# Peptides against a protein of PDB entry 4Z5W: the designs that were tried, part 155

Target 1, 305 residues: chain A of PDB entry 4Z5W
Amino acid sequence: IPDVFLELNKLWYFSAQSNLFNGEMPRSLSNSRSISLLSLRNNTLSGQIYLNCSAMTNLTSLDLASNSFSGSIPSNLPNCLRLKTINFAKIKFIAQIPESFKNFQSLTSLSFSNSSIQNISSALEILQHCQNLKTLVLTLNFQKEELPSVPSLQFKNLKVLIIASCQLRGTVPQWLSNSPSLQLLDLSWNQLSGTIPPWLGSLNSLFYLDLSNNTFIGEIPHSLTSLQSLVSKENAVEEPSPDFPFFKKKNTNAGGLQYNQPSSFPPMIDLSYNSLNGSIWPEFGDLRQLHVLNLKNNNLSGNIP

## One batch from the design tools (peptide; made by RFdiffusion4, then SolubleMPNN)

Design b2_p22_8_s4 (from b2_p22_8, 9 letters changed)
Fold by OpenDDE base, seed 4:
Structure b2_p22_8_s4 (fold): chain B 305 residues (1-305), chain A 22 residues (1-22)
Amino acid sequence: as target 1 above (305 residues)
Amino acid sequence: SIFDLFDVVNGESFFLTTVPPE
């Protein structure tokens, strides 16, 4: 990318996604006073990510996903006082989340999907201090770590939590009950064990639940048949979507669907590929807003209602 | 069957990511 952004004093939005840009990020871009939205997703950009947050006072969204950047996560990003959305997916950091992110009060949406992030305990302990954090995507990180169950963890404003395909051990963490605004939970493709907790049915905004491909045992909590968002339409909270798309990924290289907004996901309960037992509750029929129910490959018995 | 009430029953399982499929 040419280093010409110093003269572009009115540049508000720069999107150069899905190109063949290589080399380092231009220094003039890293010092842009005018830029609000920066997307360089799906290029071959390299070097260390550096942003002059004292200059970039208008930066609100940063998408650098699917680039060849190296080094540490930029610890100065919390100094970008308007920065809300960060997509660092498929950047191989091999790092922990910086302690400075405790001060990241502008942060609303964060993705590190497949970014070689380490230490989930430290990551969650840091990110709980981000009071405006609504969307957190940590898929394909923390390989074989334990999902912390520390009751003091609190994500009060969290609406979207995705920590899939990490081979995480542990149980469904009780600290998620401190997130009453949770709309989407994906903990699929882990090694989570124990029972599915009944308090999940108290998450009145939860319309998308994926616990598939784990080692859960016991009965399906009857409280899931009373998920208010799936019984009635009234609680569809219109939320500002993150400035990055989501993708459904299979374990097979079959093309996934792109979803530009979490609200575009069909309402879903996926409990497939576990060791759940007991009956299918007839009261799943009360979930009139539910589009996808997946209970396959369990130890369920009795009649299909 | 309650399954007749839903668009997809026992379909394929996916996980969510912000990385496009290859």
Scores: peptide ipSAE 0.483, ipTM 0.929, DockQ to the pose 0.869
Fold by OpenDDE base, seed 3:
Structure b2_p22_8_s4 (fold): chain B 305 residues (1-305), chain A 22 residues (1-22)
Amino acid sequence: as target 1 above (305 residues)
Amino acid sequence: SIFDLFDVVNGESFFLTTVPPE
């Protein structure tokens, strides 16, 4: 990418996604005062990510996903006072979340999906201080770590939590009960154990629950049959979506579906590929907004209602 | 059957990511 952005005083949006750009990000772009939306996703950009947040006062969205960047996560990003959305998916950092992210008050949506992020405990302890954080995607990180169950963790405004395919150990963490606005939870493809907690049914905005491909035991909580968002449409909070799309990925490299908004996901309960026992509750029939119920490959018994 | 109320029952399991499929 040519270093010509210094004179582009009216450049509000720059999208160069899905090209063949290589080398480092231009310094003039890293110093752009006018840019609000920067997307360089799916290129071959390399070097260290550096943004001059003191200059980039209009930056609201940053998508650098699927590039060959190296080095540390930029610790100065919280100084970008308008930066709301960050997509760093598929950038191999081999790093922890910077402590400076405790001060990241503008942050609303963060993805580190498949970014070789380490130390989930530190990551969650840091990110809980982001009071405006609504979307958090940490899929394909933290390999074989333990999902922290520390009750003091609090994500008050969290709407979307995705921590899939991490081989995480532990249980469904009680601190998620402190997220009453949670709409989407994906903890699939982990090594989570214990019982599915009944308090999940108290998350009145939860319309998408994926706990599939874990080691959960016991009965399906009857409280899941009373999920208010799946009983009635009345509580659909329209919130601004993150500027990055979501993808459903198979554990195989087969093509996934793209979803531009979390609200575009079909309402779902996936409990498949666990060790759940007992009966299927007839009251799942009350979930008139539910599109997908997946109970496959469990130890369930009795009659199908 | 309660399963007749849903578009997909016992389908494929996916996980969510922000990385496009290759």
Scores: peptide ipSAE 0.423, ipTM 0.901, DockQ to the pose 0.877
Fold by OpenDDE base, seed 5:
Structure b2_p22_8_s4 (fold): chain B 305 residues (1-305), chain A 22 residues (1-22)
Amino acid sequence: as target 1 above (305 residues)
Amino acid sequence: SIFDLFDVVNGESFFLTTVPPE
């Protein structure tokens, strides 16, 4: 990308997604006072990510996903006082979340999907201080780590939590009960164990639950049949979606669907590929807003109601 | 059957990511 952005003093939006750009990010772009949305997703950009947050006072969205950047996560990003959305998916950092992110009050949406992030305990301990954090995507990181169950973790405003395909050990963490606004939970494709906790059914906004491909045991919590968002058409407050799309991935790379908004996901309960036992509750019939129920490949018994 | 109430029953399982499929 040429270093011509000094002359573009009125540039508010720059999207150069899915091109063949290589080399480093232009210094003039990293110092742009006018830019609000920057997307360089799916290029071959390299070097260290550097943004002059003191200059970039209008920056609200940053998408650098699927690039060949190296080095550490920029610790100065919290100084970008208007920065809300960050997509750093598929950037191989091999790093921990910077401690400076404790001060990242503008942050609303963060993705590190497949970014070689390490130390999930430190990551969650840091990110819980982001009071405006609504969307957190940490899929394909933390390989074989333990999902922390520390009850002091608090994500009060969290709406979307995705920590899939990490081979995480542990149980469904009790600290998720501190997130009463949670709408979407994906903990699929891990090594999570224990029982599915009944308090999940108290998450009145939860319309999408994926616990598939784990090692859960015991019965399906009856409280899941009373998920308020799936019983009644509550006006799901269309909160501003993150400026990055979501994708459904199979374990095979074939046929991923794109979803531009979390609200575009069909209401779903997926508990498939576990070791759950007992009966299918007839009261699943009360979930009139549910579109997808997947219970396959469990040890369920009795009659289908 | 309660399954007649749902559009998809026992379908394929996915996980969510922000990385597009290859």
Scores: peptide ipSAE 0.461, ipTM 0.918, DockQ to the pose 0.885
Fold by OpenDDE base, seed 2:
Structure b2_p22_8_s4 (fold): chain B 305 residues (1-305), chain A 22 residues (1-22)
Amino acid sequence: as target 1 above (305 residues)
Amino acid sequence: SIFDLFDVVNGESFFLTTVPPE
């Protein structure tokens, strides 16, 4: 990418997604005072990520996903006082989340999907201080770590939590009960164990639950048949979605569906590929807004209601 | 059957990511 962005004093939006750009990010772009939305996703950009947050006073969205950047996660990003959305997916950092992210009050949406992030305990301890954090995607990180169950963790404004395909151990963490605005939970493709906790049915905004491909035991909590968002059409206040799309990934390289907004996901309960026992509750019939129910490959018994 | 109430029953399992499929 040419280093000409100093002349573009009115540049508000720059998208150069899915090109063949290589080398480092231009220094003039890293110092742009006018830019609000920056997307360089799916290129071959390299070097260390550096942003002059003192200059980039209008930066609100940053998508650098699927690039060949190296080094540490930029610890100065919290100094970008208007920065809300960050997509760092598929950047191989091999790092922990910086302690400075405790001060990242502008942050609303963060993705590190498949970014070789380490230490999930430290990551969650840091990110709980992001009071405006609504969307957190940590898929394909923390390989074989333990999902912390520390009850003091608080994500009060969290709406979307995705920590899939990490081979995580542990249980469904009790601290998620402190997130009453949670709409989407994906903890699929882990090694999570124990029972599915009944308090999940108290998350009135939860319309998408994926606990598939784990080692859960016991009965399906009857409280899941009373999920308010799945019983009635709540007028889901269309809150601002992340500026990055989501993808359903199959365990095979088959093309996944793209979802531009979390609200575009079909309402779903997926508990498949566990060791759940007992009956299928007839009261799943009360979930009139549910589109997808997946209970296959469990130890369920009795009649199909 | 309660399954007649839903568009997809016992379908494929996916996980969510922000990385596009290759």
Scores: peptide ipSAE 0.486, ipTM 0.929, DockQ to the pose 0.895

## One batch from the design tools (peptide; made by RFdiffusion4, then SolubleMPNN)

Design b2_p23_1_s1 (from b2_p23_1, 10 letters changed)
Fold by OpenDDE base, seed 5:
Structure b2_p23_1_s1 (fold): chain B 305 residues (1-305), chain A 23 residues (1-23)
Amino acid sequence: as target 1 above (305 residues)
Amino acid sequence: SVIPTNLVSAYNEEIEKERNARF
């Protein structure tokens, strides 16, 4: 990428996604006073990520995903006082979340999917201080760690939580009950155990639940038949989505389906590939907004209602 | 076994590059 962004002093939006750009980010780009939206995702950019937050006073969205950047996560990003959305997916950091992210009050959406992030306990302890955090994607990190169950963890404004394919141990953490605005929960492809907690049915905005491919036991909580977002349409609030897309892969060999908004996901309960027992509750018939109920590959018995 | 990877991940952009590299 050429070092010409000093001359481009009115440039508000720079999107150069899915190209063949290599080398480092140009210094003039890292010092741009005008840029609000920066997307360089799906290139071959390298070096250390550096942004001069004192210069980049208009930066609101940063997408650097799927690049060959190296080194530490930029600890100064919280100084970018307007920065709301960060996509750092598929950047191999081999790092922990910086302690400075406790001060990241502008942050609304964060993805570190497949970024070699370590220490989930520290990451969640830090990120709970981001009071405006609505979307958190931590998929393909924290390999074989334990999902912390510390009841003091609090994500008050969290709407989307995705921590899939981490081989995480532990149980469904009770601190998620402190997130009453949660709309989408994906904890699939872990080693989570115990029972599915009944308090999940109290998450009145939860329209998408994926707990598939774990080691859950016991009965399906009857409270899941009372998920208010799946009973009535009134709770489908179109909320501001992150500037980065979500991807759902149906099969290992299939291309991922891109979803630009969490609201574009079909209303779903996926409890497949567990060790759940008991019956299917007939009251699942009350979930008139439910598009997908996936209970396959469990130990369920009785009649299909 | 078809592993149903219900991975909501930014992971799928490599699949677009791999698709575009196969043509």
Scores: peptide ipSAE 0.033, ipTM 0.679, DockQ to the pose 0.080
Fold by OpenDDE base, seed 2:
Structure b2_p23_1_s1 (fold): chain B 305 residues (1-305), chain A 23 residues (1-23)
Amino acid sequence: as target 1 above (305 residues)
Amino acid sequence: SVIPTNLVSAYNEEIEKERNARF
């Protein structure tokens, strides 16, 4: 990418995603006063990520995902006072989240999916201080770590939490009960154990639950039949979605399905590939908005209601 | 092999290969 962005003093949106760009991010781009949205996703860009937050006063969205960047996570990003959305998915940092992210009050959406992030306890302890954080994606990190269950953790405004494919140990953490606005929870493909907690059914906005491919035991909580978002059509307030897409793969031969908004996900409960026992509750018939109920590969018994 | 169908914010073949190597 040429180093000419000083001349582009009116440029507010730059999208150069899914190209063959290599080398480093241009220094003039890292100093742009005009840019609000920057996407360089799915290139071969390399070197250290650096942004001059004192110059980049209009930066609101940053997508650098699927590049060959190396080194540390930029600790100065909280100084970008308007920066809301960050996609750093598939950047191999081999790092912890910087302590400076405690001050990241503008942050609303963060992805580190498959970024070789370490220490989930430190990551969650830091990110709970981001009062505006609504979307958090941490999939394919923290390999074989323990998911912290510390009740003092608080994500008050959290709507989307995805921590899949980490081989995480532990239980469904009680601190998630402090997130009453939670709409989407994916903890699939871990080594989570214990019972599914009944308080999950009190999350009135929860329309997508994936706990599949874990080691959960006991009965399905009857409270899941009372999930308000699945009983009635709430007027889903069109909330600002992350500026980065989500992907779900259905089979090996298809590409990942891209979803631009969390609201585009089908309403779902997936508890498949666990060790759950007992019956399927007839009251699942009350979930009139539910599109997918997946209970396969469990120890369930009795009649199908 | 069971295909991981969990959500991610970036998708390519390498993410899938990394998943399939871990499960």
Scores: peptide ipSAE 0.069, ipTM 0.660, DockQ to the pose 0.139
Fold by OpenDDE base, seed 4:
Structure b2_p23_1_s1 (fold): chain B 305 residues (1-305), chain A 23 residues (1-23)
Amino acid sequence: as target 1 above (305 residues)
Amino acid sequence: SVIPTNLVSAYNEEIEKERNARF
């Protein structure tokens, strides 16, 4: 990428994703006063990520995912006072979340999926201070760590939490009950154990639940049949979605499905590949908005309602 | 083999390889 962004004093949106750009991010780009949205996703960019937050006063969205960047997570990002969305997926940091992220009040959406992030306890302890954090994607990190159950953890404004495929130990943490606006929860492909907690059914905005491929035991909580978002067409508040896409690979589709908004996900309960027992509740028939109910590969018995 | 269906913010073909190596 050429170092000409100083001359581009009106450049507001720069999307150069899915190209073959190599080398470092241009210094003039990391000092751009005009740029609001920057996407360099899916390139071969290298070196350290450096942004001059004192210069980049208009930066609102940053997508650097799927690049060959190295070094630490930039600890100065909280100084980018308008920065809301960060996608650092597939950047191999081999790092912890910086302590400075406690001050990241502009942050609304963060992804570190498959970024070799370590210490989930520290990460969640830090990120709970981000008062505007609504979307958090941490899939493919924290390998074989324990999911913290500390009741003091509080994500008041959290709407989307995805921590899949980490081989995490522990239980479904009760601190998630402090997130009453939670719409999407994916904890699939972990080593989570215990029972599925009944308080999940109190999350009135929860339309997508994936707890598949864990070691959950006991009965399916009857409270899941009363999830209000799945009973009624209550207005999915059109809140600003993350400026980064989500990807779901289905078994039958080689290319995966791209979803530009969390609201585009089909309403789903996936509890498959656990050790759940008991019956399927007939009251699942009350979930008129539910598109996918997946209970396969459990120890369920009785009649299918 | 059950292909793991989970949400990610970047497409990674290696996710499938890494999972198939673990399960």
Scores: peptide ipSAE 0.078, ipTM 0.688, DockQ to the pose 0.144
Fold by OpenDDE base, seed 1:
Structure b2_p23_1_s1 (fold): chain B 305 residues (1-305), chain A 23 residues (1-23)
Amino acid sequence: as target 1 above (305 residues)
Amino acid sequence: SVIPTNLVSAYNEEIEKERNARF
């Protein structure tokens, strides 16, 4: 990318995603006073990620995902006082979340999906201080770590939590009950154990629950038949709209489906590939908004309602 | 090919291959 962004003093939106750009981010771009939206995702950009937050006073969204950047996570990003959305997916950091992110009050949406992030305990302890954090994607990190169950963890405004495919140990953490606005929870493809807690059914905004491919035991909590967002449409829940896409592969050989918004996901309960027992509750029939109920590959018995 | 950046519920055979290559 040429170092000409000083001349582009009115440039508000720069999208150069899905090209063949290589080398480093140009210094004039990392010092741009005008840019609000920056997307360089899906290129071959390299070097250290550096942004001059003192200059980049208009920066609201940063998408650097799927690049060959190296080194540390930029600890100065909290100084970008308008920065709301960060997509750092598929950047190999091999790092912990910077302690400075405790002060990241502008942050609303963060993705480190597949970024070799380490220490989930520290990451969650830091990120709980981000009072405006609504979307958190940590898929494909923290390999074989334990999901912390510390009851003091608090994500009051969290709407979307995705920590899939981490091989995480532990149980469904009680601190998630402190997130009453949670709309989407994906903890799939882990090694989570214990029972599915009944308090999940108290999350009245929860329309998408994926606990598939874990080691959960016991009965399906009857409280899941009372998920208010799945009973009625009357709760016009404010859609979390991060400035980064989500991807779901249905089949190994199929291209990933791109979803631009979490609301584009069908209302779903996926508890498949666990060790759940007992019956399918007939009251799942009350979930009139539910599009997908996936209970396959469990130890369920009795009648299909 | 749109390389998935933010994976939701994705079994990615590539990711299992990358996992299996790390062990």
Scores: peptide ipSAE 0.072, ipTM 0.631, DockQ to the pose 0.346

Design b2_p23_1_s2 (from b2_p23_1, 13 letters changed)
Fold by OpenDDE base, seed 4:
Structure b2_p23_1_s2 (fold): chain B 305 residues (1-305), chain A 23 residues (1-23)
Amino acid sequence: as target 1 above (305 residues)
Amino acid sequence: EIIPTNLVSAYNKEIEEELNKRF
């Protein structure tokens, strides 16, 4: 990428995703006063990520995902006072989330999916201070760590939480009950144990629940048959639309489906591949908005209602 | 069929390969 962004004083949107750009981010780009949305996703960019937040006063969205950047997560990003969305998926940091992110009040959407992030306890303790955080994607990090159950953790505005494929130990954390606006929860492909907590059914905006491929035991909580978002359409809360796409892998030879918005996900309960027992509640028939109920590969018994 | 449903913000071949190594 050429170092010409100093002259581009009216450039508001720069998308150069899915190209063959290599080398470092141009210094003039890291100092752009005009850029609001920057996407360099899916390139071969390298070096340390550096942004001059004092210069980049209009920066609202940053997508650097799927690049060859190295070094630390930029600790100065909270100084980008308008920065709302960050996609750092598939950047190999091998790092913890910076403590400075406690001050990241502009942050609304963050992805570190497959970014070699370590210490989930520290990450969640830091990120809970991001009062505007609505979307958090931490898939493919924290390998074999313990999902913290600290009841003091509070993500009051969280709408999307995805922490899949981490081999996390622990239970479904009670601190998630402090997120009454939660719409999408994916904790799939972990080593989570215990029972599925009944308070999940009190999350009136929860339309997508994936707890598949864990070690959950006991009965399916009857309260899941009362998920208001799946009973009626009346709870159409304004969904967070992060400036980065989501992808759902189906284990079909078909490529991953891209979803540009969380609302594009079908309403789903996936509890498959656990050790759940008891019956299927007939009141699942009340979930008129439910598109997918996956209960396969459990110890369920009785009649299918 | 084991159909892992994984949500990721950047699906690429390397994520797929890492998923396939783990599952």
Scores: peptide ipSAE 0.057, ipTM 0.690, DockQ to the pose 0.132
Fold by OpenDDE base, seed 5:
Structure b2_p23_1_s2 (fold): chain B 305 residues (1-305), chain A 23 residues (1-23)
Amino acid sequence: as target 1 above (305 residues)
Amino acid sequence: EIIPTNLVSAYNKEIEEELNKRF
């Protein structure tokens, strides 16, 4: 990418995703006063990520995902006072979340999917201080760590939490009960154990639940039959989605499906590939908004209602 | 069929390969 952004003093949006750009980010780009949205996703950019937050006063969205950047996560990003959305998916940092992210009050959406992030306990302890955080994607990190169950963790405004495919140990964390606005929860493809907690049914906005491919035991909580978002069509206020897409792979041979908004996900309960027992509750019939109920590969018994 | 239900914010071939190695 050429170092010409000093001359582009009115450039508000720079989208250069899905190209073959290599080398470092040009210094003029890292000092742009005009840029609000920066997307360099899916390139071969390298070196350390550096942004001059004192210069980049208009930066609201940063997508650097799927690049060859290295080194530490930029600790100065919280100084970008308007920065709301960060996509750092598939940047191999081999790092912890910086302590400075406790001060990241502008942050609304964060992805570190497949970024070799370490120490989930520290990451969640830091990120809970981001009071405006609505979307958090941490898939493919924290390999074989334990998902912290510390009840003091609080994500008050969290709407989307995705921590899939981490081989995480532990149980469904009780601190999620402190997230009453949660709409989408994916904890699939972990080594989570214990019972599915009944308080999940109290999350009135929860329309998408994926707990598949874990080691959960016991009965399906009856409280899941009372999920308000699945009983009645609440007018889901179309809240501003993150500026980065979500991808779901349905089959090993299928390409990833892109979803631009959390609202584009089908209303779903997926509890498949666990060790759940007991019956299917007849009251699942009350979930008139439910599109997908997947209970496959469990130890369920009795009659199908 | 194992249905890998992984939500990711970036689709790429390596995620696909890494997902395919787990199943």
Scores: peptide ipSAE 0.022, ipTM 0.636, DockQ to the pose 0.140
Fold by OpenDDE base, seed 2:
Structure b2_p23_1_s2 (fold): chain B 305 residues (1-305), chain A 23 residues (1-23)
Amino acid sequence: as target 1 above (305 residues)
Amino acid sequence: EIIPTNLVSAYNKEIEEELNKRF
């Protein structure tokens, strides 16, 4: 990418996704006063990520995902006072989340999916201070760490939490009950154990639940049959989606399905590939908005309602 | 090809290969 962005003093949106750009991010781009939305996703850009937040006063969205950047996560990003959305997926940092992110009050959506992030306890302790954080994606990080269940953790405004494919140990954490606006929860492909907690059925906005491919035991909580978002069409207030897409791969050989908004996910309960026992509750028939109920590969018994 | 960046849930060979490279 050429170093000519000083001349582009009216440039508000720059998208150069899915090209063959290599080398470092241009210094003039890292100092742009006009840019609000920056996307360089799916290139071969390299070097250290640096943004001059004192110059980049209009920056609201940053997508650098699927690049060959190296080094640390930029600790100065909280100084970008208007920065709301960050996509750092598939950047191999081999790092912890910076302590400075506790001051990141503008942050609404963050992805580190497959970014070699370490220390989930420190990550959650830091990110709970981001009062405007609504979307958090941490898939394919935190090797065989333990998911912290510290009751003091609080994500008051969290709507989308995805921590899949981490081989995390522990239980479904009680601190998620402090997130009453949660709409999408994915903790699939971990080593989570214990019972599925009944308080999950109190999350009135929860329309997508994936707990598949874990080691959960006991009965399915009857409270899941009373999830308000799945009983009735609530007027889903179309909240502004994150400026980055989500991906769900259907088949091993198929391309990933792109979902531009969390609301584009089908209403789903997936509890498959666990060690759950007992019956399927007949009251699952009350979930008139449910599109997918997946209970396969468990120890369930009795009649199918 | 859509390179999945923000993975929700998926078992796929790419995830398995990424996990097997790390573990």
Scores: peptide ipSAE 0.107, ipTM 0.711, DockQ to the pose 0.332
Fold by OpenDDE base, seed 3:
Structure b2_p23_1_s2 (fold): chain B 305 residues (1-305), chain A 23 residues (1-23)
Amino acid sequence: as target 1 above (305 residues)
Amino acid sequence: EIIPTNLVSAYNKEIEEELNKRF
């Protein structure tokens, strides 16, 4: 990419995604005062990510995902006072979340999907201080770590939490009960154990629950039949979606489904591929908004209601 | 084609392939 962005003093939106750009990010781009939205996703850009946050005063969205960037996560990003959305998916950092992210009050949406992030305990302890954080995607990180169960963790404004495919150990953490605005929870493809906690049914905004491919035991908590968002339509608060898409792969097709908004996910309860026992509650019939109930490959018994 | 993915879910085979690219 040429180093010409100093002359582009009116450039508000720069999208150069899905090209063959190589080398480093231009220094003039990293110093742009005009750019609000920067997307360089799906290129071969390399080197360290550096942004001059004192110059980039209009930066609101940053998508650098699927590039060959290396080094540390830029610790100065919290100084980008308008930066709301960050997509760093598929950047191999081999790093922890910077401590400076405790001060990242502008942050609303963060993805580190498949970014070789380490230390989930530190990551969650840091990110809980981001009071405006609504979307957190941490899939394919934290290899074989333990999901923290510390009750002091608090994500008050969290709407979307995705920590899939990490081989995480532990249980469904009680601190998630402190996230009453949670709409989407994906903890699939981990090594989570214990029972599914009844307090999940108290998350009145929760319309998408994926706990599939874990080691959960015991009965399905009856409280899941009373998930208010799945009983009635009244609570579909259309909030601004993150500027990055979500992808759900299906077993048979190399092409994952792209979801541009969390609201585009079908209302779902997926508890498949666990060790759950007991009956299917007939009161699942009360979940009139539910599109997908997947209970496949469990130890369930009794009658199908 | 490098599918730019914020993965919600991945399959074991793809996890293994991505893990093998990390080490």
Scores: peptide ipSAE 0.066, ipTM 0.680, DockQ to the pose 0.293

